# Ledger of designs, part 265: peptides against a protein of PDB entry 2FGR

Target 1, 331 residues: chain A of PDB entry 2FGR
Amino acid sequence: SSVTLFGIVDTNVAYVNKDAAGDSRYGLGTSGASTSRLGLRGTEDLGGGLKAGFWLEGEIFGDDGNASGFNFKRRSTVSLSGNFGEVRLGRDLVPTSQKLTSYDLFSATGIGPFMGFRNWAAGQGADDNGIRANNLISYYTPNFGGFNAGFGYAFDEKQTIGTADSVGRYIGGYVAYDNGPLSASLGLAQQKTAVGGLATDRDEITLGASYNFGVAKLSGLLQQTKFKRDIGGDIKTNSYMLGASAPVGGVGEVKLQYALYDQKAIDSKAHQITLGYVHNLSKRTALYGNLAFLKNKDASTLGLQAKGVYAGGVQAGESQTGVQVGIRHAF

## One batch from the design tools (peptide; made by RFdiffusion4, then SolubleMPNN)

Design b2_p27_1_s1 (from b2_p27_1, 16 letters changed)
Fold by OpenDDE base, seed 5:
Parts: C-alpha cells; structure tokens; sequence
Structure b2_p27_1_s1 (fold): chain B 331 residues (1-331), chain A 27 residues (1-27)
C-alpha cells in the first residue's frame, strides 16, 4: 500500500480598485492560479483489479498561516475502484462541479474563473455554491469509447434551517464525451437549502465543451442556476463563458476568458474578462499574472475573488479591476 | 538569438523534468 503527502503553495500580491465602500484593496493573497492545499492520499491493491483509496485534502492560506484553522473540507473520501469505475464516500466535489469546472481555463481559482457555481440567492446552506457536499456518495464510470458519467447523492441528515427540513440534500450527475481533443458534458443537479428560513431548491443545469487545436484550446460553459422559492418567486441566473488558451514558447501559457452573468431576479448583468499568463520555471514552480475586469450593470454587485485581499461585492453598477501576481509551487 | 536559444534550452529542460509530485511512502 502507499500514502502520498502532496500540496500546493500559491501566494500572490493582489490589488482590486474597489471594495463595497468604493475603496481600493491590496496586499498578500492566496490561491491565484491554483488553490493552495495540503493533502494525504493513498491506495491499497486488493487484488483482482480492485483498489481501496483514501483522500484527505485541506486548503492552505499562506498569507495568514491558516489563522482560522486547518480542515479536510476540500476532500475527505474513502473509495473503491476497479473495472466498474470508482465509488467514493465522504465530502468531495459534487460530480457536476468536478466535471463542469474542468472547462474553466482558470481552474475555478483566483480573479479569472467562471463564477457561475455560486450562491446567487443568499442561500443559508453551507455549500449553496453547488461545488462540494458533505455526506456524499459518488460514483464515476470508466470511459467507454469516450462516454463517461458521474452521479452523486448527499444526505441531509435532517438538517433544518427555519422551516426547511432537508438542507444539504444533493442529487446530481453528468454525462460526458471525452475523446482526444474534444470534451463535452451535460450536468444536472438539485440541492435543497433555505432562503430566508424557507425551503428552497437550488436547481442547476450546465453544458460544457472544449476543443484542443494543439496551438490553442477553446472552452465554453452555459449554465442556469435557479433557486426555487415557494414565496417571492425564483432567483434565476444564466451564466455564459467562453475562453481560449495557448502555449507560449514551450514554457508559458496565455489565457483569455469572458463570462456573462445574467441575474434575472434583479434584471442585471455582469461582464467579466480576464487575461492570464503562467510562466513555468519548472514543472513544480510557476510565476503567474492575472488581470481581470468586472463590469456590473444596474443592480449587480459582483466582485472579483482576490482571496486573502478582498472577495466581497462592490456597489451596484460599479466596475472592478483586479490584478494578481504570484508564485505557485507544487510538491 | 541567444535569448531564443536559452528559451529553447529551458523548454527542453522543463520537458525532461519528472511529472510526479508528492512524497510517496510504501507500507
């Protein structure tokens, strides 16, 4: 059997020109190109093609030394895998986010990522962004001629918030086709939560696709998130993303990504455009820079996610510019 | 140019590096 100690330390200098008060924020931030992490993972060969596995992973905050503590909230799974695929038990990425975030050229990290996987409705559940779940059982198929799928169910364990009695229940999955340069997938999920102490269903549908032309990669996402409320009507957001990446000089990568967030409940749009560059000093160590512009319209208050510096909103209709320059080291 | 040669040498070196990460213990 084996155990692997692994991690990433990603720390940056970050700047945003506006916070919620209209003031600039700057300082040392974390997780600009990849989420900083510390993990343990292992495998045991059980014979006959069956393997047991475990994975324990927590986020590292290099700017403050994990002042709020350390936990395994990124992943804490035990698994069985074989010719049938993989079954996982424990907190993890839900199957929909695990697959559909793979089309984000900014790896769901820093100021450039697709922000569609969000709590759009002030949901009171712990994971109302649709990214992870507690008490999760997941199954992933092998790849069969390009076709693959993943499914998940998370138990609510009778968690209540206000009058909502099924908070944290997740059901979802994806179907995908992954063959050579092409990837395409469709994900569906429902998560039970509360908004204003009332039962709410977070429904999500996401379509993703990418194609690698060798000289460049194109990637896209189409998502609808709907918080279905019994009172006050649905909170619906349609999110769109289109991105391109290209290798530069064999050691660099340039990325450009655009996203549109059409927030139907407030009849307001936000536009995000991000330019990123990664320079590989080695396979383990990279320098990076991100430049992002977020244009809010009307009542939209979205902010760029400069983790460790400022990740809050801005004033309604305000635009925000963000910069990150940092070092990523993997071990 | 010397800069282009250095960039090509760095790219070749980078490609030659191992892809595996982490400290592996066997038990």
Amino acid sequence: as target 1 above (331 residues)
Amino acid sequence: SAAAADAAAHAAWLASQPDDFGLVLTY
Scores: peptide ipSAE 0.335, ipTM 0.770, DockQ to the pose 0.435
Fold by OpenDDE base, seed 2:
Structure b2_p27_1_s1 (fold): chain B 331 residues (1-331), chain A 27 residues (1-27)
Amino acid sequence: as target 1 above (331 residues)
Amino acid sequence: SAAAADAAAHAAWLASQPDDFGLVLTY
């Protein structure tokens, strides 16, 4: 049997030119290129091609030393794997986010990522961003000639918020084709939540694709998120992303990503463009810089996620510029 | 240039590094 202690410490200096008051924010932030983490994982060979596994992973906040505490909310799973694939029990990325965030060239972290996996409706559930779930059972197939899939179900455990009695229930999955330079996926998910104490379904459809041309990689996402409310009408967001990355000088990577968030309930759009650069000092240590521009239109109040500095919204129709410069170290 | 040679040497060194992460214990 084996156990691996592992982690990432990613800390940056970050700046955003506007907060909710229109003031600039700057300071030391976390997780600009990769989410800082500490984890334990291990496997046991049970023979016959069967393996047991565990994974415990928590987020590290290097700017404050985890002042709010440490937990295993990133992942806390036990698993069985073999020729049939992998079954996981415990809190994890839901299968849809696990697969579809892989097309985000900014790895769902820092000021540059695709922000479509969001709580668009002030949902009262703990994971209404569609990224992770408690009480999750997941299954992942092997890759069969490129074809693969993942499925998940999270129990609500009769969690009640207001009149909603199934909060935290998740059902979802993806189908994918991953072969050589091509990746393509379709994900579908539904979460039960509450908005204003009333039962609400968070429906999500996401398409992702990428192609690696060797000299550059292109990646794209198309997503619809819909909070279906019995009262007040549906809150629908259509999100689009297109990104490109290219190696630079054998030790660097440049990334450019554009996203559009069409927020139908407020008839308002937000445009995000991010330029990123990573300089690998080693396989474990990198310097990085991100420059992001977020243009809100009309009633849109989206903010860049400069974690540890400022991750709130801005005034309606305001634009925000963000910068992160940092060090990532993996161990 | 010396800078280009240094960059090439660094790229070669980087490629030669192990990609295993973490402290592994067997029991």
Scores: peptide ipSAE 0.348, ipTM 0.783, DockQ to the pose 0.429
Fold by OpenDDE base, seed 4:
Structure b2_p27_1_s1 (fold): chain B 331 residues (1-331), chain A 27 residues (1-27)
Amino acid sequence: as target 1 above (331 residues)
Amino acid sequence: SAAAADAAAHAAWLASQPDDFGLVLTY
């Protein structure tokens, strides 16, 4: 049997030119290229191709030394795996986010990522961004000639908010084709939540694809998120992403990503464009820089996620510029 | 250029490094 202690410490100097008051924010931030983490994982060979596994992972905040504490909210699973695939029990990425965030060239962190996996409706559930769930059972198939899938169900455990009695229930999955340079996936999910104390369904559909041309990689996402409310009508967002990455000089990577967030309930769009560079000093240690522009139109108030510095919104119709320069170290 | 040669040497070194991350305990 084995246990692996692992982690990432990613810390940066970050700047955003506008907060909710229109003022600049700057300081030391975290998780600009990869989410900082500490974890334990292990496996036991049970014979016959069957393995037991566990995974415990929490976020690290290098700017304040985890002043808010440490927990295993990133992942806390036990699993069985074999020729049938993998079954997981415990808090994890939901299957839809686990697969579909893989098309984000900014690794779902920092100021550059696709922000479609969001609580668009002031949902009152703990995981209304559609990224993770408590009380989750997940199943992942093997890869069969490129074809693979994942499915998940999370129990609500009778969690109530206002008149909603099924908050935190998740059902979802994806189908994918991963073969050589090509990856493509379709994800579907429904999560039960509350908005204004009333039962609300968060429906999500996501298409992702990428192709590696060797000299460059292209990646794209198409997503619709819909919070279905009994009162006040649906809150729908269509999110689009297109990105490219290319290796530079054998030790660097340049990334460019555009996203559009069409927020139908407020008839407002936001445009995000991010340029990133990663310089690998080793396989473990990298320097990085991100430059992001977020253009809110009309009633849109989206902010760049400069974690540890400023991750809030801006004034309606305001544009925000963000910069991160940092060090990532993996162990 | 010398800078290109240095970058190529660093790339070759980087590629040669192990990619096994974490501290592994076997029991």
Scores: peptide ipSAE 0.337, ipTM 0.779, DockQ to the pose 0.453
Fold by OpenDDE base, seed 1:
Structure b2_p27_1_s1 (fold): chain B 331 residues (1-331), chain A 27 residues (1-27)
Amino acid sequence: as target 1 above (331 residues)
Amino acid sequence: SAAAADAAAHAAWLASQPDDFGLVLTY
């Protein structure tokens, strides 16, 4: 049997030119290129091609030394795997986010990521961003000539908020084709939540694709998130992403990503464009820089997620510029 | 030329480094 202690410490100097008051924010931030983490994972060979596994992973906040504590909210799974695939029990990325965030060239962190996996409706559930779930059972198929799938169900355990029941129930999955330079997938999910104390379904559909041309990689996402409220209209957001990355001189990577968030309930769009560079000092250690522009139109108030510095919104129709320069170290 | 040579040497060094991370214990 084996256990691996692993982690990432990613800390940056970050700046955003506007907060909710229109003032700049700057300081030491975290997780600009990869989410900082500490984890343990292990496997046991049970014979006959069957393996047991575990994974415990929590987020690290290098700016404050985890002043709010440490937990395994990133992943806390036990697994069985074999020729049948993998079954996981415990909190994890839901299958839809696990697969579809893989098309985000900014690794679902920092000021550059695709922000479509979001609580668009002031949902009162803890995981209304559609990223993770408690009480999750997941199944992942093997890869059959490129074809693969993942499915998940999370128990609500009769959680209630206001008059809403079944809060935190998730059902979802993806189908994918992963073969050589091509990856493509379709994900569907529904999560039960509450908005204003009323039952709400968070429905999500996401299409992702990428192709590696060797000299560059292209990646794209198409997503619709819909909060279906028992009372009131649906809160729908259509999110689009297109990105490109290319290796630079064998030691670097440049990334450019554009996203559009069409927030239908407020008839307002936000445009995000991010330029990123990673410079590998080693396999473990990198320097990085991100430059992001977020243009809110009309009633849109989206903010860049400069974790540890400022992750709040801006005034309606305001644009925000963000910069991160940092060090990532993996161990 | 010198900068290009240094970059190439660094790239080769990077490629030679292990890509497996973590402290592995067996039991």
Scores: peptide ipSAE 0.346, ipTM 0.790, DockQ to the pose 0.436

Design b2_p27_1_s2 (from b2_p27_1, 16 letters changed)
Fold by OpenDDE base, seed 5:
Structure b2_p27_1_s2 (fold): chain B 331 residues (1-331), chain A 27 residues (1-27)
Amino acid sequence: as target 1 above (331 residues)
Amino acid sequence: AEAERDAEEYKAWLASQPDDFGIVLTY
C-alpha cells in the first residue's frame, strides 16, 4: 500500500485594470497556471486486479496562508478500481467538468480559462458552477478502443432553499473518444438549485474536442447552460472556446485561447482572449505569464479570475485587461 | 546554431529530470 503527500504552490503578481468601481487592482495572487493545492492520496492492492484508493485534496492560498482555513473541498474520495473502471464516493469534480475542462488549455485556472462552467443565474446552490458536487457517486469506464464514459449522481439530502427541496442534486455524464492525437467528448448534466428561492434546474450540454498535431494542439468547446426557473423564464448562456498551444524551444509552451459568452437573458456578449507562456525551469518548477483581455458588451459584467487579487465583475459594457506573472512549483 | 544547440541540451536535461512527484510512503 502507499500514501503520497503531494501539492502545487502557484503564486503570482497579478494586475487587472478594472474592478466593479472602475479602479485597478494589483497584488499577490494564487493559482495562475495551476491551482495551488495540498493533498494526500493512496492505493491498496486488494488482489485480483481490484484496488482501493483514497484522495484528499484542498486548495492552498499562498498569498494569505489559508487565512480562511483548509479543507478537502477539491476532492475527498474513496474508490474502488479494476478492470471494470473506477467507482468514487465523495466530493469531487463532477464527471462532466472533469472531462470537458480537459479541453481548456489554461486548465480551468487563472485569468485565461474557459469560464463557461459558471453560475450564470445567481443560483443559490453551493456548486451552481457545475464543477464539483457534494455527496457524489461517480463511475468511470475503462478506455475501450478509444471510447470511454463517466457518470455521476449527487444526493441532495433534502437540502432546501426557499420552496426548492432538492438543492444540490446532480445527475450527469459524458461519452468520449480518446485515441492518439484525437479527443472528443459530449457531456450532459442537470443540477437542482434555487434562484430567488424558487426551484431551478441547471441544465448543461457541452461538446469538446482537441487534436494534437505534435507541433501544436488545437482545442475547442461548445457549451449551453440553462437555468430553468419555475417562474421568470430560462436564463441561457451559450459559451464557445477555441484555443491553440505549441511547445517553444523545448523549454516552454505558448497558449492562445479565445472564448465567447453569449448571455441570452441579458442579450449581451463577452469576448475573452488570453495569451499565456509557461517556461519550465525543471519538471517541477515553471515561470509563467498570462495576458488576458475581456470585452463586455451591453449589459455584460464578466471579470477575469485573478484569484487572490480580484475575481469580481466589472461595470456593464466595460473591458478588462489582466496580467499574471508567477512561479509554479509541484512537489 | 549555438542557441539551437543550447535549446536541445536544455530539452534533454529537462527530459532527464525525475517525473515522480510527491513524497511516497509505502507500507
Scores: peptide ipSAE 0.277, ipTM 0.709, DockQ to the pose 0.481
Fold by OpenDDE base, seed 3:
Structure b2_p27_1_s2 (fold): chain B 331 residues (1-331), chain A 27 residues (1-27)
Amino acid sequence: as target 1 above (331 residues)
Amino acid sequence: AEAERDAEEYKAWLASQPDDFGIVLTY
């Protein structure tokens, strides 16, 4: 049997020109290119192609030394795998986010990522961004000639908020085709939550695709998120992303990504454009820089996610510029 | 031409580096 200790330490200097008061914020931030993490994983061969596995992973905050503590909220799973695929028990990425975030060229981290996987409605559930779930059972198929799928169910365990029951229940899955340079996926999910103490369904549909031309990669996402409230009407957001990446001089990668967030409940749009560069010093160590522009229109208050410095909103209709320059080290 | 050779040489060097991520214990 084996156990692997692994991690990433990613720390940056970050700047945003506006916070909620219109003031600039700057300092030392975390997770600009990859989420900083510490993990343990292991496998046991049970014979006949059957394997047991475990995975424990928590986020590291290098700027403050994990002042708020350490936990395994990134992943805490036990699994069985074989020719049938993989079954996982425990907190993890939900199948929809696990697959569909793979099309984000900024790896769902820093100031450049696709922000569609978000709590758009002041949902009161802990995971109303649709990224992870507690009490999760997941199943992933093998790849059959390119075709693959994943499914998940999370138990609510009779969690209540206000008059809402079944809070934290998740059901969802994806179907995908992954063959050579092509990847394409469709994801569907529903999560039970509360908004204003009232039962709310978070429905999500996401389409993703990418193609690697060797000299460049193109990637795209189309998403609709809808918080269906019993009272007050639906809160719907349509999110769009298009990105390109290319290797530079064998030593680096340049990335450009655009996203549009059409927030229907407030009739307001936000536009995000991000330029990123990663310079590989080794297989383990990279330098990186990100430059992001977020243009809010009308009542939109979205902010760039400069984790460890400022991840809040801005004033309605304000634009925000963000910069991150950092080091990523993997071990 | 020289910059392209340098880029290829660096890519070959990077590829030659050990892929020994993590600490593996066997038991």
Scores: peptide ipSAE 0.284, ipTM 0.707, DockQ to the pose 0.519
Fold by OpenDDE base, seed 4:
Structure b2_p27_1_s2 (fold): chain B 331 residues (1-331), chain A 27 residues (1-27)
Amino acid sequence: as target 1 above (331 residues)
Amino acid sequence: AEAERDAEEYKAWLASQPDDFGIVLTY
């Protein structure tokens, strides 16, 4: 049997030129290139091709030393795996986010990531961004000639908010083709939540694809989220992403990513453009820089997610510029 | 050509780096 202690400490100096008051924010931030984490994972060979596993992972906040505490909210799973694939029990990435965020060239963190996996409707559920779930059972198939899939169900455990029942129930999955340089996936999910104390379904459909040309990688996402409310109509967002990355200078990687968030309920768009550079000092240690531009139109108030510095919105129709320069160390 | 060279150099460099992430205990 084995246990692995692992982690990432990623800390940066970050700046955004506007907050909700129109003022600049700057300071020490976290998780600009990869989410800072501490984890334990292990496996036991049970014989006959069956393995038991566990995974415990929490976020690290290097700017304040985890002043709000430490937990395993990133992942807390026990699993069985074998020729049939893997079954996981416990809090984890939901299958849809686990697969579809893999197309984000900014690793679903910092000021550059695809922000489509979001609570678009002031949903009152804890995981209304569609990223993780409590009480989750997940199943992942093996890769069969490129084809693979994942499915998940999270129990609501009769959680209620206002008049909404079944809050936190998730059902979802993906189908994918992963073969050599090509990856493509379709994900579907529904989560039960509440908006204004009323039952709401968060429906999500996501298409992702990437191709690695060796000299460069292209990646794309197409997503629709709908918060289906009994009263007030649907809150729909169409999110689009296109990104490219390339190795440069033997030890570096450049990334460019564009995203569009078409927020239908407010008839407003936001455009995100991010340039990133990672300079590898080793396999485990890198310097990085991110430069992001977020253009809100009309009633859009989106902000860049400069974690540890400022992750709030801006005034309607305002543009925000963000910078992160940091160190990532993996162990 | 230059981008191809950079990609080859990067791959070679990455391959030369130790792949030892985490602390592994066996029991």
Scores: peptide ipSAE 0.280, ipTM 0.756, DockQ to the pose 0.898
Fold by OpenDDE base, seed 1:
Structure b2_p27_1_s2 (fold): chain B 331 residues (1-331), chain A 27 residues (1-27)
Amino acid sequence: as target 1 above (331 residues)
Amino acid sequence: AEAERDAEEYKAWLASQPDDFGIVLTY
């Protein structure tokens, strides 16, 4: 049997030119190129092609030394795997986010990521961003000539908020084709939550695709999130992303990504464009820089996610510029 | 030519670095 202790420490100097008051924020931030983490994982060969596994992973906040504590909220799973695929029990990425975030060239972190996996409706559930779930059972198929799938169900355990029952129930999955330079996926999910103490279904559909041309990779996402409310109408957001990455002389990678968030409930759009560079000092250590611009229109108040410095919104219709320069170390 | 050579040497160096992350304990 084996246990692996692993992690990433990613810390940066970050700047955003506007907060909710219109003031600049700057300081030491975390997780600009990869989410900082500490984890334990292991496997046991049970024979006959069957393996047991576990995975415990928590986020590291290098700026304050985890002043709010440490937990395994990133992943806390036990699993069985074999020729049938993998079954996981415990908190994890939901299958839809696990697959569809793989098309985000900014690794779902820092100021450049696709922000479509979001709580768009002031949902009162802890995971209303559609990224993870408690009480999750997941199944992942093997890869069959490129075809693969994942499915998940999270128990609500009769969690209630206001008059809403079944809060935290998730059902979802994806189908994918991953072969050579091509990846394409379709994800569908529904999560039960509450908005204003009333039962709300968070429906999500996501299409993702990428193609590696060798000299560059293109990646795209199309997503719709819909918080279905019985009172007040649906809160729908259509999110679009297109990105490109290219290796730079073997020493690094340049990334450019655009996203559009069409927030239908407020008839407002936000545009995000991010340029990123990663400079590899080794396989384990990299320097990186991100430059992001977020333009809100009309009633949109989205902010760049400069974790550890400022991740809040801005005034309606305001634009925000963000910069991160940091070090990532993997162990 | 020099820049290409430097890029190839760096690629070779990067490839020579250990691939495995983490501390592995067997039991």
Scores: peptide ipSAE 0.280, ipTM 0.699, DockQ to the pose 0.495; fails the geometry check

